# Designs tried in a protein design run: peptides against a protein of PDB entry 5CWW. Part 15

Target 1, 194 residues: chain A of PDB entry 5CWW
Amino acid sequence: VPKLQGPFDFDLNPEDEQDDEVELKDIYVIGEKPRVADLMRGEEEELEMMKEDQHNGLSLNIICLLSTSGQVKICLDIDGVEAQWLPPRSKNKRLFAPPPEPPSLLTFQTFDTLKPAEVTPDGWPMFSEDATSPYSFYVTHPAGITYISLTPWVFRLESELQSDSEAGTEFRIDLLAKGQGSERDRIFTQTRTQ

## One batch from the design tools (peptide; made by RFdiffusion4, then SolubleMPNN)

Design b1_p10_2_s1 (from b1_p10_2 with E4D E8K)
Fold by OpenDDE base, seed 4:
Structure b1_p10_2_s1 (fold): chain B 194 residues (1-194), chain A 10 residues (1-10)
Amino acid sequence: as target 1 above (194 residues)
Amino acid sequence: SLADKLAKLA
């Protein structure tokens, strides 16, 4: 049985966003790229092809959070949270271990997918995957559908995380952090029949 | 800053 995990601490959460005011409705997790070297042991030619592919993904899990108001928060799992399972009934839980410190998520970006006039109390926005890209997804709301892509930054970030050179890393990371961030495109808007 | 946090991961 899967173990319920959380709460998570949010690092660098915008001060203006009181977490207490954000009602979350959905979560979307983009898992870290597979350890290609471990998976393709003995397949050197295919491994080289995959290493040359600049689109292999990020070595960090990405956690996307969606509020009732259509706000999306993109968080990075910097602590390497793993799936946890309930132990078999026979294993004595250490009753007195201090609760581990909750893992932290790094808030990378926060943005809205709805206009203020589109927000409704009964709104139920949902995530859905993009079959064409692991780093793209949709937010569906009664008011419309928004396409989101993390591709503008995710591969560049991975390149920096895997870089053996410290030269210029700080500068490039600063540019990445201050950049445009995720791509957003409203692909459908529901026409309100007056 | 976000940049500082990301730089620590690199």
Scores: peptide ipSAE 0.380, ipTM 0.914, DockQ to the pose 0.803
Fold by OpenDDE base, seed 2:
Structure b1_p10_2_s1 (fold): chain B 194 residues (1-194), chain A 10 residues (1-10)
Amino acid sequence: as target 1 above (194 residues)
Amino acid sequence: SLADKLAKLA
């Protein structure tokens, strides 16, 4: 049986966003790119082809959270959370191990997909995937549909994470962190029939 | 900062 995971600690969450006030409605997980070196052990030719693809993705899991108000939070799994299963009922309850510290998620970006006037108490926004890219998705709400893409920063971040050169890394990471981040485009707006 | 946290991963 799969083990329920959480709660997660949100590192660098904005202070004004008391988590208590944000009702989450949906979650969207983008898994880390496969470790090509680990998967292709023995197939050197295929390894070279996959290394040339600059679009292999991020080596970190990405967790996207969606609130009732249409707020999207993009979080990075820095601890490498893996699927867990309930331990078999072993008789040896090691009763006294302190619970492990909850895993941390790094808040990369937070943004709204709805205008304040579009927020409704009965609104139920949802994520949906983009079949053309693992790093693009949609937020659907009764007021409209928003396209989101992480591609502007994901591949740049991966390049820095895999870089053997320390030169300029801090500067480039700083620029990435302060940048606009994800692409956001409202592709459909529901016309209120008066 | 976010940058500091990301830099630690690099």
Scores: peptide ipSAE 0.378, ipTM 0.913, DockQ to the pose 0.808
Fold by OpenDDE base, seed 3:
Structure b1_p10_2_s1 (fold): chain B 194 residues (1-194), chain A 10 residues (1-10)
Amino acid sequence: as target 1 above (194 residues)
Amino acid sequence: SLADKLAKLA
């Protein structure tokens, strides 16, 4: 049986978000890129083809959170949260282990997918995957559908994380953090029948 | 800052 994980601490959460007002409706997880070298041990030809693809993805898990208001929060798993299972019934909980520090998620970006007039109390925004890209997805709401892509920054970030050179890294990371984040495109808007 | 935290990962 999978173990319920949490709570998570949100690092760099904007102060203006009154924590009490954000109701989360959905979660979307983009797993870290597979360590191809570990998985493809013995398939050297396929390994070479996958290494040549500069678009292998980010070495960090990405956690996307969606609120009732259509707010999307993009978080990076910096602590390497793994799937957990309930311990077998027979293991005496060692009472004396200090409570593990709650895992932290780094808030990379927060943005809205709905206009204020589109927000409704009974709204049910949902994530859905893009079958063509692991780093793209949709937010579906009765008012419309928004396409989101993390590709503008995810591969650049990975390049910096894997760089052996410290030269210019701070500058490039600063540009990445301050730059335009995720791509957003409203691909469908529900026509209000007046 | 976000940049500082990201830089620590790199």
Scores: peptide ipSAE 0.378, ipTM 0.914, DockQ to the pose 0.803; fails the geometry check
Fold by OpenDDE base, seed 5:
Structure b1_p10_2_s1 (fold): chain B 194 residues (1-194), chain A 10 residues (1-10)
Amino acid sequence: as target 1 above (194 residues)
Amino acid sequence: SLADKLAKLA
């Protein structure tokens, strides 16, 4: 049985948004690229072909959160949270070890997909995948559909994470953090039949 | 800062 994990702490969460006021409606997880070296233990030829594909993703899990108001929060799993399973009901009362500190998610970007006038109390925005890219997705709301792509930064970030040279890394990371971030495009708007 | 935290991952 899968173990319920959490709570998670949000590192660098915007100070003004009391987490208590944001009602989350959906979550979208983009898993880290597979560690080809661990998967290909014994198949050297396939390892070389997949090494070319190693540049096809981020080595960190990405967690996207969607609020009732259409706010999207893009978080990076910097702690490397793994799926946990409930231990078999062994009779042994495990000693009350203090609960470990909750893992932290790094807030990379927060943005809105809805205009204030489009937000409704009964709104139920949802994520949906883009079949053409693992780093692109849609936010669907009764008011419209927004396309989102993480591709403008995700591959650059991965390149920095995998770089052997510290030269210029700080500068490039600073540019990445201050850049435009994710691509957003409203592809559909529901016309209110007045 | 976000940049500082990301740089620590590199």
Scores: peptide ipSAE 0.375, ipTM 0.913, DockQ to the pose 0.792

Design b1_p10_2_s2 (from b1_p10_2 with E4D)
Fold by OpenDDE base, seed 4:
Structure b1_p10_2_s2 (fold): chain B 194 residues (1-194), chain A 10 residues (1-10)
Amino acid sequence: as target 1 above (194 residues)
Amino acid sequence: SLADKLAELA
């Protein structure tokens, strides 16, 4: 049986966004890239091809959170949260272990997918995957559909995380953090028949 | 800052 995980602490959450005011409706997880080196042990040629592919993905899990208002929060799993399962009924539960510190998520970006006039109390936005890219997805709401892509930053971030050179890393990371975030495109808008 | 946190991961 899967173990319920959470709560998570949010690192660098914008001060103006009181977490208490955000009602979450959906979660979308983009898993870390597979450890290609471990999976392709003995397939050196294919491993080299995959290493050359600049689009292999991020070595961190990405957690996307969606609120009733259509706000999307993109978080990075910096602690390496793994799927947890309830242990089989083994008798020796250490009853007195201090609760582990909750894992932290790094807030990378927060943005809205709805205009204020489109927000409704009964609105139920949902995530859906993009079959063409693991780092792209859609937010569907009765008011419209928004395409989101993390590709503008995810591969550059991975390049920095895997870099053996410290030279210029701070500068490039600063540019990444201050640069253009996720791509957003409203691909459908519901026409309100007056 | 976000940049500082990301730099710690690199």
Scores: peptide ipSAE 0.417, ipTM 0.919, DockQ to the pose 0.805
Fold by OpenDDE base, seed 3:
Structure b1_p10_2_s2 (fold): chain B 194 residues (1-194), chain A 10 residues (1-10)
Amino acid sequence: as target 1 above (194 residues)
Amino acid sequence: SLADKLAELA
Protein backbone atom coordinates (compact mmCIF):
# COMPACT_ATOMS: atom_id res chain seq x y z
CA VAL B 1 0.00 0.00 0.00
CA PRO B 2 1.43 3.39 -0.94
CA LYS B 3 2.19 5.73 1.94
CA LEU B 4 0.65 9.16 2.06
CA GLN B 5 3.51 11.63 1.85
CA GLY B 6 3.66 15.16 3.19
CA PRO B 7 3.33 17.78 4.35
CA PHE B 8 5.78 19.49 2.04
CA ASP B 9 7.46 22.76 2.80
CA PHE B 10 7.46 25.28 0.00
CA ASP B 11 10.68 27.19 -0.16
CA LEU B 12 10.51 30.70 -1.64
CA ASN B 13 6.74 30.77 -1.60
CA PRO B 14 5.58 34.35 -2.20
CA GLU B 15 4.65 35.97 1.12
CA ASP B 16 1.52 37.50 -0.37
CA GLU B 17 -0.09 34.12 -0.81
CA GLN B 18 -2.21 33.85 2.27
CA ASP B 19 -1.82 30.10 2.77
CA ASP B 20 -5.46 29.89 3.84
CA GLU B 21 -6.83 31.08 0.50
CA VAL B 22 -5.18 28.69 -1.95
CA GLU B 23 -7.18 25.52 -2.41
CA LEU B 24 -5.27 22.95 -4.43
CA LYS B 25 -7.28 21.06 -7.02
CA ASP B 26 -4.75 18.98 -8.92
CA ILE B 27 -1.12 17.85 -9.00
CA TYR B 28 1.10 16.91 -11.93
CA VAL B 29 4.48 15.22 -11.46
CA ILE B 30 7.26 15.13 -14.02
CA GLY B 31 9.76 12.51 -12.97
CA GLU B 32 13.49 13.05 -13.23
CA LYS B 33 15.23 11.83 -16.34
CA PRO B 34 16.15 8.19 -16.08
CA ARG B 35 19.78 7.47 -15.41
CA VAL B 36 20.19 5.84 -18.78
CA ALA B 37 23.60 4.53 -17.85
CA ASP B 38 22.13 2.53 -14.99
CA LEU B 39 19.08 1.26 -16.89
CA MET B 40 20.76 0.45 -20.20
CA ARG B 41 23.72 -1.42 -18.85
CA GLY B 42 24.53 -3.72 -21.78
CA GLU B 43 22.76 -1.84 -24.57
CA GLU B 44 25.64 0.42 -25.61
CA GLU B 45 24.11 1.43 -28.95
CA GLU B 46 20.87 2.68 -27.43
CA LEU B 47 22.86 4.41 -24.70
CA GLU B 48 24.85 6.36 -27.26
CA MET B 49 21.70 7.45 -29.07
CA MET B 50 20.15 8.67 -25.83
CA LYS B 51 23.32 10.52 -24.81
CA GLU B 52 23.37 12.37 -28.10
CA ASP B 53 19.90 13.67 -27.45
CA GLN B 54 20.62 16.91 -25.58
CA HIS B 55 16.96 16.86 -24.57
CA ASN B 56 17.12 14.09 -21.97
CA GLY B 57 15.40 16.24 -19.37
CA LEU B 58 16.00 17.46 -15.84
CA SER B 59 17.70 15.39 -13.15
CA LEU B 60 15.17 16.69 -10.60
CA ASN B 61 11.53 15.80 -10.19
CA ILE B 62 9.14 18.62 -10.99
CA ILE B 63 5.93 19.03 -9.01
CA CYS B 64 3.20 21.15 -10.56
CA LEU B 65 0.35 22.30 -8.35
CA LEU B 66 -2.96 23.71 -9.56
CA SER B 67 -5.40 25.73 -7.47
CA THR B 68 -9.15 26.15 -7.92
CA SER B 69 -8.42 29.66 -9.15
CA GLY B 70 -6.24 28.32 -11.97
CA GLN B 71 -2.95 29.26 -10.35
CA VAL B 72 -0.08 26.98 -11.32
CA LYS B 73 2.93 26.54 -9.08
CA ILE B 74 6.02 24.89 -10.55
CA CYS B 75 8.19 23.32 -7.84
CA LEU B 76 11.48 21.47 -7.95
CA ASP B 77 12.08 18.45 -5.76
CA ILE B 78 15.46 19.30 -4.31
CA ASP B 79 15.40 16.59 -1.64
CA GLY B 80 14.79 13.67 -3.98
CA VAL B 81 11.43 12.47 -2.70
CA GLU B 82 10.88 8.81 -3.50
CA ALA B 83 7.77 6.70 -3.56
CA GLN B 84 7.07 5.29 -0.12
CA TRP B 85 5.16 2.23 0.98
CA LEU B 86 3.55 1.53 4.31
CA PRO B 87 5.88 -0.49 6.49
CA PRO B 88 4.82 -4.03 7.24
CA ARG B 89 2.67 -4.17 10.41
CA SER B 90 5.24 -6.08 12.44
CA LYS B 91 8.04 -3.55 12.58
CA ASN B 92 8.08 -1.76 15.91
CA LYS B 93 8.22 1.93 15.09
CA ARG B 94 11.53 2.95 16.60
CA LEU B 95 10.05 5.63 18.86
CA PHE B 96 13.34 7.48 19.15
CA ALA B 97 14.13 8.45 15.59
CA PRO B 98 13.91 12.22 15.37
CA PRO B 99 11.00 13.09 13.14
CA PRO B 100 12.44 13.36 9.66
CA GLU B 101 12.59 16.93 8.45
CA PRO B 102 9.72 17.52 6.07
CA PRO B 103 10.84 17.45 2.47
CA SER B 104 11.14 20.82 0.81
CA LEU B 105 9.97 21.83 -2.62
CA LEU B 106 11.64 24.80 -4.25
CA THR B 107 9.09 27.12 -5.83
CA PHE B 108 10.49 27.95 -9.24
CA GLN B 109 7.54 29.79 -10.77
CA THR B 110 3.94 30.73 -10.03
CA PHE B 111 1.47 32.01 -12.62
CA ASP B 112 -2.23 32.19 -13.42
CA THR B 113 -3.98 30.39 -16.26
CA LEU B 114 -7.34 32.13 -15.78
CA LYS B 115 -8.42 35.73 -15.88
CA PRO B 116 -10.11 36.99 -12.72
CA ALA B 117 -13.49 37.01 -14.49
CA GLU B 118 -13.07 33.35 -15.47
CA VAL B 119 -12.57 32.15 -11.89
CA THR B 120 -15.70 30.51 -10.52
CA PRO B 121 -16.38 28.74 -7.21
CA ASP B 122 -17.50 25.63 -9.06
CA GLY B 123 -14.57 25.66 -11.45
CA TRP B 124 -12.55 22.47 -11.79
CA PRO B 125 -9.20 23.10 -13.44
CA MET B 126 -7.25 19.94 -14.24
CA PHE B 127 -3.86 18.97 -15.56
CA SER B 128 -3.53 16.81 -18.62
CA GLU B 129 -0.50 15.29 -20.26
CA ASP B 130 1.00 16.31 -23.57
CA ALA B 131 1.80 13.04 -25.30
CA THR B 132 4.45 14.74 -27.45
CA SER B 133 6.63 16.08 -24.63
CA PRO B 134 7.22 15.07 -21.00
CA TYR B 135 7.87 18.72 -20.12
CA SER B 136 4.67 20.10 -21.60
CA PHE B 137 1.12 19.83 -20.34
CA TYR B 138 -2.31 21.43 -20.41
CA VAL B 139 -4.52 23.09 -17.86
CA THR B 140 -8.15 22.50 -18.74
CA HIS B 141 -10.92 24.64 -17.30
CA PRO B 142 -14.50 25.27 -18.48
CA ALA B 143 -13.39 28.75 -19.53
CA GLY B 144 -10.52 27.51 -21.67
CA ILE B 145 -7.42 25.38 -22.20
CA THR B 146 -3.89 26.61 -21.55
CA TYR B 147 -0.79 24.97 -22.96
CA ILE B 148 2.27 25.07 -20.70
CA SER B 149 5.83 24.13 -21.59
CA LEU B 150 8.81 23.98 -19.26
CA THR B 151 11.24 23.48 -22.15
CA PRO B 152 12.45 27.11 -22.20
CA TRP B 153 14.29 26.61 -18.90
CA VAL B 154 14.43 22.91 -17.99
CA PHE B 155 17.24 21.97 -20.37
CA ARG B 156 19.22 25.09 -19.53
CA LEU B 157 18.92 24.30 -15.86
CA GLU B 158 20.03 20.72 -16.45
CA SER B 159 23.04 21.97 -18.38
CA GLU B 160 24.06 24.06 -15.38
CA LEU B 161 23.46 21.21 -12.92
CA GLN B 162 25.69 18.90 -14.96
CA SER B 163 28.37 21.45 -15.74
CA ASP B 164 31.87 20.67 -14.51
CA SER B 165 32.82 24.32 -14.83
CA GLU B 166 31.93 26.84 -12.16
CA ALA B 167 32.88 29.65 -14.50
CA GLY B 168 29.86 31.77 -15.30
CA THR B 169 27.42 29.38 -13.60
CA GLU B 170 26.24 31.98 -11.11
CA PHE B 171 25.59 34.47 -13.88
CA ARG B 172 23.70 31.99 -16.06
CA ILE B 173 21.62 30.76 -13.12
CA ASP B 174 20.77 34.35 -12.24
CA LEU B 175 19.59 34.95 -15.81
CA LEU B 176 17.56 31.75 -15.71
CA ALA B 177 15.89 32.69 -12.43
CA LYS B 178 15.06 36.23 -13.57
CA GLY B 179 14.09 35.36 -17.11
CA GLN B 180 10.79 34.35 -18.56
CA GLY B 181 10.15 30.90 -17.21
CA SER B 182 7.59 28.52 -18.66
CA GLU B 183 5.85 29.04 -21.96
CA ARG B 184 2.14 29.67 -21.53
CA ASP B 185 -0.39 29.83 -24.34
CA ARG B 186 -4.18 29.90 -24.17
CA ILE B 187 -5.06 27.56 -27.03
CA PHE B 188 -8.81 27.60 -26.50
CA THR B 189 -11.26 30.02 -24.94
CA GLN B 190 -14.90 29.16 -24.47
CA THR B 191 -17.05 31.69 -26.28
CA ARG B 192 -19.67 33.21 -24.04
CA THR B 193 -22.95 32.93 -25.82
CA GLN B 194 -24.44 36.33 -25.00
CA SER A 1 16.85 34.09 -3.60
CA LEU A 2 15.79 31.61 -6.24
CA ALA A 3 19.12 32.11 -7.99
CA ASP A 4 21.00 31.31 -4.80
CA LYS A 5 19.02 28.15 -4.23
CA LEU A 6 19.53 26.98 -7.78
CA ALA A 7 23.22 27.75 -7.57
CA GLU A 8 23.48 25.50 -4.53
CA LEU A 9 22.23 22.61 -6.64
CA ALA A 10 24.66 23.20 -9.38
Scores: peptide ipSAE 0.418, ipTM 0.920, DockQ to the pose 0.803
Fold by OpenDDE base, seed 5:
Structure b1_p10_2_s2 (fold): chain B 194 residues (1-194), chain A 10 residues (1-10)
Amino acid sequence: as target 1 above (194 residues)
Amino acid sequence: SLADKLAELA
């Protein structure tokens, strides 16, 4: 049985957003790229081909959160949270170890997909995947559909994470952090039939 | 900062 995980702490969450006021409606997880070295134990030739395709994704899990108001929060799993399973009901009363500190998510970017006038109390925005890219998705709301792509920054971030050279890394990371380069495009707007 | 945190991962 899968173990319910959480709570998660948000690192660098905007100070003004009391987490208590944001009602989350949906979650979208983009898993880390598979560790080619672990998968290819025994197939050296395929390892080389997959190394050439190094641009396959980010080595970190990405967790996207969607609020009732249409706010999207892009978080990075910096702690490497793995799926956990409930231990088999062994009769042994495990000693009350203090609960480990909750894992932290790094808040990378927060943005709105709805205009204030489009927000409704009964609004139920949802994520949906883009079949053409693992790093692109849609936010669907009764008011409209927004396309989101993380591709402008995700591969650049991965390149920095995998770089052997520290030269210029700080500068490039600073540019990446300031750029907040997720693509956002409203592809459909529902016209209110007045 | 976000940049500092990301740099720590690199």
Scores: peptide ipSAE 0.413, ipTM 0.918, DockQ to the pose 0.792
Fold by OpenDDE base, seed 2:
Structure b1_p10_2_s2 (fold): chain B 194 residues (1-194), chain A 10 residues (1-10)
Amino acid sequence: as target 1 above (194 residues)
Amino acid sequence: SLADKLAELA
């Protein structure tokens, strides 16, 4: 049986966003890229082809959270959360190890997909995938549909995480962190029939 | 900062 995971600690969450006030409606997880080196052990030629593909993705899991108000939070799994299973009921009273510290998620970016006037108490925003890219998705709400893409930063971040050179890394990471981050585009707006 | 945290991963 799968083990229920959480709660997660949000690192660098804005102070004004008390988690208690944000009702989450949906979650969207983008899994880390497969470790090519681990998968292709013995196929050196295929390894070289995959290394050349700059679009292999991020080595970290990405967790996207969506609130009732249409707020999207993009979080990075820095602890490498894996699927957990309930331990078999072993009869042996193993000493209760202190519960491990809850895994942390690094808040990368937070943004709104709805205008304040579009927020409704009965609104139910949802994520949906983009078949053309694992790092793009949609937020659907009765007021409209917003396209989101993580591609502007994901591959750049991965390049820094995999870089053997320390030269300029801090500067480039700083620019990435301060940048606009994800692409956001409202592709459809529901016209209120007067 | 976010930059500091990301830099720790690099």
Scores: peptide ipSAE 0.417, ipTM 0.919, DockQ to the pose 0.809

Design b1_p10_2_s3 (from b1_p10_2 with E8K)
Fold by OpenDDE base, seed 1:
Structure b1_p10_2_s3 (fold): chain B 194 residues (1-194), chain A 10 residues (1-10)
Amino acid sequence: as target 1 above (194 residues)
Amino acid sequence: SLAEKLAKLA
């Protein structure tokens, strides 16, 4: 049986001071891409061919949170949260290990998919995957559909995380965080039937 | 900062 995990602590960027109790409606997880080298240890020849084409995605899990208001929060799993299962009922009451420290998520970006006038109290925005890209997805709301892509920053961030040089890494990551954010395109808007 | 925390992972 899967173990319930949480609560998660959110390390919010201080610029997002409005920790307004965001009522979450949906969660979308983009898992870390395994290093191809770790998967193909037995097939060295195929490894060389696949290494060239695999734009290796981010080595961190990405957790996207969606509020009732259509706000999307992009979080990075820096602690490497893994799936946990309930221990088998072994009779030996092993001493309750102190509960592990709650994992922290880093808020990378927050943005809205709805205009204020489109927000409704009974709104039900939902995530859906993009079959063409692991780092793209849709937010569907009765008011419209928004396409989101993390590709403007995710590959650049991975490049920095894999860099051997510590020099300037923090600066470049800061530029990534402040610079070109996720792509957002409203692909459909529902016309208000008068 | 966000950048500082991420840089520690590199």
Scores: peptide ipSAE 0.366, ipTM 0.910, DockQ to the pose 0.667
Fold by OpenDDE base, seed 3:
Structure b1_p10_2_s3 (fold): chain B 194 residues (1-194), chain A 10 residues (1-10)
Amino acid sequence: as target 1 above (194 residues)
Amino acid sequence: SLAEKLAKLA
């Protein structure tokens, strides 16, 4: 049986205004790229083809959070959270392990998908996947549908995480974080019947 | 900072 995980601590950028209590409506998880080298041990030819694909995904899990107001928060799993299962009913609760520190999610980006006039108290925005890309998805709301892509920064960030050079890494990552964020495109807007 | 935390993973 899967174990309920959490709570998660959110490490927010200090520049993020203390958002009022944001009610979350949905969550979307993008898993880390598979360690192809570990999975394809013995299939060297397929491994080489996959290595040549410059579109290797991020080595971190990405957690996307969606609020009632249509706010999207993109978080990075820096602690490597794994799926947990309920321990078998062992009678001997070893009482002595200090509770593990709650995992932290690093807030990478926050943005809105709705205009203020489109926000409704009964709104129900939802995530949906893009079948063509693991790093793209949609936010569906009664007011419209927004396409989101993380591709503008994901691959560049991965390149920095895999770099052998420690020199300037922090600076380059800072530029990435402050640079062009995720792509957002409103692909559908509900026509107001006046 | 965000950059510092991510740089520690590199």
Scores: peptide ipSAE 0.369, ipTM 0.911, DockQ to the pose 0.647; fails the geometry check
Fold by OpenDDE base, seed 4:
Structure b1_p10_2_s3 (fold): chain B 194 residues (1-194), chain A 10 residues (1-10)
Amino acid sequence: as target 1 above (194 residues)
Amino acid sequence: SLAEKLAKLA
């Protein structure tokens, strides 16, 4: 049985100018790229080819959160949260271990998929995957469908995380975070029959 | 900052 995880602490959550409690409706997780070095042990040639592929993905899990209003929050798992399962009944629960500190999610980006006029109280936006890319997905709402891609920044961020040079890394990441937003494209809009 | 925290992972 899967173990319920959370709560998660949100680090660097920009004060949403809207004091409104963001009601979350859906969560979409993009898992970290597999540790190619661990998986390809003994296959050095294939490992080299995969290292050269700048499109292998991010070494961090990405947690996408979707609100009723169509707001998307992109968070990075910097603590390396793993899926947890309930132990078999026979294993003694460590009853007295202090609860582990909740894992922190780093807020990377927040954006809207709906116009203010499209937001409805009964709206139920949902995530869906893009079969063509692990770093692209859709937000479906009664008002329309929005395509989202994290590809403008995810591979560049990975390049910085894997860089052997500490010099200028913080500066380059800062430029990346400020300059390279996720791609958003409204691919369908529901026509209101007046 | 975001950049500082991510840079610590590099």
Scores: peptide ipSAE 0.374, ipTM 0.912, DockQ to the pose 0.704; fails the geometry check
Fold by OpenDDE base, seed 5:
Structure b1_p10_2_s3 (fold): chain B 194 residues (1-194), chain A 10 residues (1-10)
Amino acid sequence: as target 1 above (194 residues)
Amino acid sequence: SLAEKLAKLA
């Protein structure tokens, strides 16, 4: 049985957004790229072919959060949270080790998919995947559908994470974070028939 | 900062 995980702490969450007011409605997880080296133990030729398809993705899990207001928060799993399973109910009362510190999620980007006038109290926005790219998805709301793509930054970030040079890495990542964020495109808007 | 934390992962 899968173990319920959490709570998660949000690291570097913007101070001004009182977390208390944001009601989350949906979550979308983009798993980290597979560790090709671990999967291809013994197949050197296939390893080289997979290295050529170097756009394999980010080595970090991405957690997207969606609020009632249509706000999307893009978070990075810097702790490498893995799926956990409930231990078999062994009768041994494990000594109350202090609960481990909750894993932290790094807030990378926050943006809106709805205009203020489109926000409704009973709105229920939802994520849906894009079959053409693991780093693209849709936000569906009664007011419309928004296409989101993380491709403008995800591969560049991975390149920095895999770089052997520590020199200037922080600067380049800072530029990346402040530069062009995720692509957003409203592909459909529901016209209110008055 | 965000950049500092991510740079530590590199």
Scores: peptide ipSAE 0.378, ipTM 0.913, DockQ to the pose 0.703; fails the geometry check

Design b1_p10_2_s4 (from b1_p10_2 with E4D E8Q)
Fold by OpenDDE base, seed 2:
Structure b1_p10_2_s4 (fold): chain B 194 residues (1-194), chain A 10 residues (1-10)
Amino acid sequence: as target 1 above (194 residues)
Amino acid sequence: SLADKLAQLA
């Protein structure tokens, strides 16, 4: 049986966003790219082809959270959370191990997909995937549909994470962190029939 | 900062 995971600690969450006030409605997980070196052990030719593909993705899991108000939070799994299963009922309850510290998620970006006037109490926004890219998705709400893409930063971040050169890394990471981040485009707006 | 945290991963 799969083990329920959480709660997660949100590192660098904005102070004004008391998590207590944000009702989450949906979650969207983008898994880390497969470790090519681990998967292709023995197939050197295929390894070279996969290394040349700059679009292999991020080596970190990405967790996207969606609130009732249409707020999207993009989080990075820095601890490498893996699927867990309930331990078999072993008789040896090691009763006294302190519970492990909850895993941390790094808040990369937070943004709204709805205008304040579009937020409704009965609104139920949802994520949906983009078949053309693992790093693009949609937020659907009764007021409209928003396209989101992480591609502007994901591949650049991966390049820095895999870089053997320390030269300029801090500067480039700083620029990435301060940048606009994800692409956001409202592709459909529901016309209120008066 | 976010930059500091990301830099620690690099």
Scores: peptide ipSAE 0.397, ipTM 0.916, DockQ to the pose 0.809
Fold by OpenDDE base, seed 4:
Structure b1_p10_2_s4 (fold): chain B 194 residues (1-194), chain A 10 residues (1-10)
Amino acid sequence: as target 1 above (194 residues)
Amino acid sequence: SLADKLAQLA
């Protein structure tokens, strides 16, 4: 049986966003790229091809959170949270272990997918995957559908995380953090019949 | 800053 995990602490959450005011409705997880070296042991030619592919993904899990108001929060799993399972009945839980510190998520970006006039109390936005890209997805709401892509930054970030050179890393990371974040495109808008 | 946190991961 899967173990319920959380709560998570949010690192660098914008001060203006009181977490207490955000009602979350959905979560979307983009898992870290597979350890290609471990999976392709003995397949050196294919491994080289995959290493050359600049689109292999991020070595961190990405946690996307969606509120009732259509706000999306993109978080990075910097602590390496793993799936946890309930132990078999026979294993004595250490009753007195101090509760582990909750894992932290790094808030990378927060943005809205709805206009203020589109927000409704009964709105139920949902995530859905993009079959064409693991780092793209949709937010569906009665008011419309928004396409989101993390590709503008995710591969560049991975390149920095895997870089053996410290030279210029700080500068490039600063540019990445201050640059254009995720791509957003409203692909459908529901026409309100007056 | 976000940049500082990301730089710590690199």
Scores: peptide ipSAE 0.399, ipTM 0.917, DockQ to the pose 0.804
Fold by OpenDDE base, seed 3:
Structure b1_p10_2_s4 (fold): chain B 194 residues (1-194), chain A 10 residues (1-10)
Amino acid sequence: as target 1 above (194 residues)
Amino acid sequence: SLADKLAQLA
């Protein structure tokens, strides 16, 4: 049986978000890129083809959170949260282990997918996968559908994380953090029949 | 800052 995980601490959460007002509706997880070298041990030809693809993805898990208001929060799993299972009934909980520090998620970006007039109390925004890219997805709401892509920054970030050179890293990371984040495109808007 | 935290990962 899978273990319920949490609570998560959100690092760099904007202070203006009154924590009490954001109701989460959905979650979308983008897993870290597979360590191809570990998985493809013995298939050297396929390994070379996958290494040549500069678009292998980010070495961190990405956690996307969606509120009832259509707010999307993009978080990075910096602590390497793994899937957990309930311990078998027979293991005496060692009472004396200090409570593990709650895992932290780094808030990379927060943005809205709905206009204020589109937000409704009975709204049900949901994530859906883009079958063509692991780093793209949709937010579907009765008012419309928004396409989101993390590709503008995810591969650049990975390049910095894997760089052996410290030269210019701080500058490039600063540009990445201050630059335009995720791509957003409203691909469908429900026509209000007046 | 976000940049500082990202730089610590790198």
Scores: peptide ipSAE 0.399, ipTM 0.917, DockQ to the pose 0.803; fails the geometry check
Fold by OpenDDE base, seed 5:
Structure b1_p10_2_s4 (fold): chain B 194 residues (1-194), chain A 10 residues (1-10)
Amino acid sequence: as target 1 above (194 residues)
Amino acid sequence: SLADKLAQLA
């Protein structure tokens, strides 16, 4: 049985947004690229072909959160949270170890997909995948559909994470953090039939 | 800062 995980702490969450006021409606997880070295233990030829594909993703899990108001929060799993399973009901009362500190998610970017006038109390925005890219997705709301792509930064970030040279890394990371971030495009807007 | 945190991962 899968173990319920959480709570998660948000590192660098915007101070003004009391987490208590944001009602989350959906979650979208982009898993880290597979560690080819761990998968290919024994197949050297496939390892070389997959090495070319190693540049096709981020080595960190990405967690996207969607609020009732259409706010999207892009978080990076910096702690490497793994799926946990409930231990078999062994009769042994494990000693009350203090609960470990909750894992932290790094807030990379927060943005809105809805205009204030489009937000409704009964709104139920949802994520949906883009079949053409693992780093692109849609936010669907009764008011419209927004395309989102993480591709402008995700591959650059991965390049920095995998770089052997510290030269210029700080500068490039600073540019990445201050950049435009994720691409957003409203591809459909529902016309209110007045 | 976000940049500092990301740089620590590199």
Scores: peptide ipSAE 0.399, ipTM 0.917, DockQ to the pose 0.792

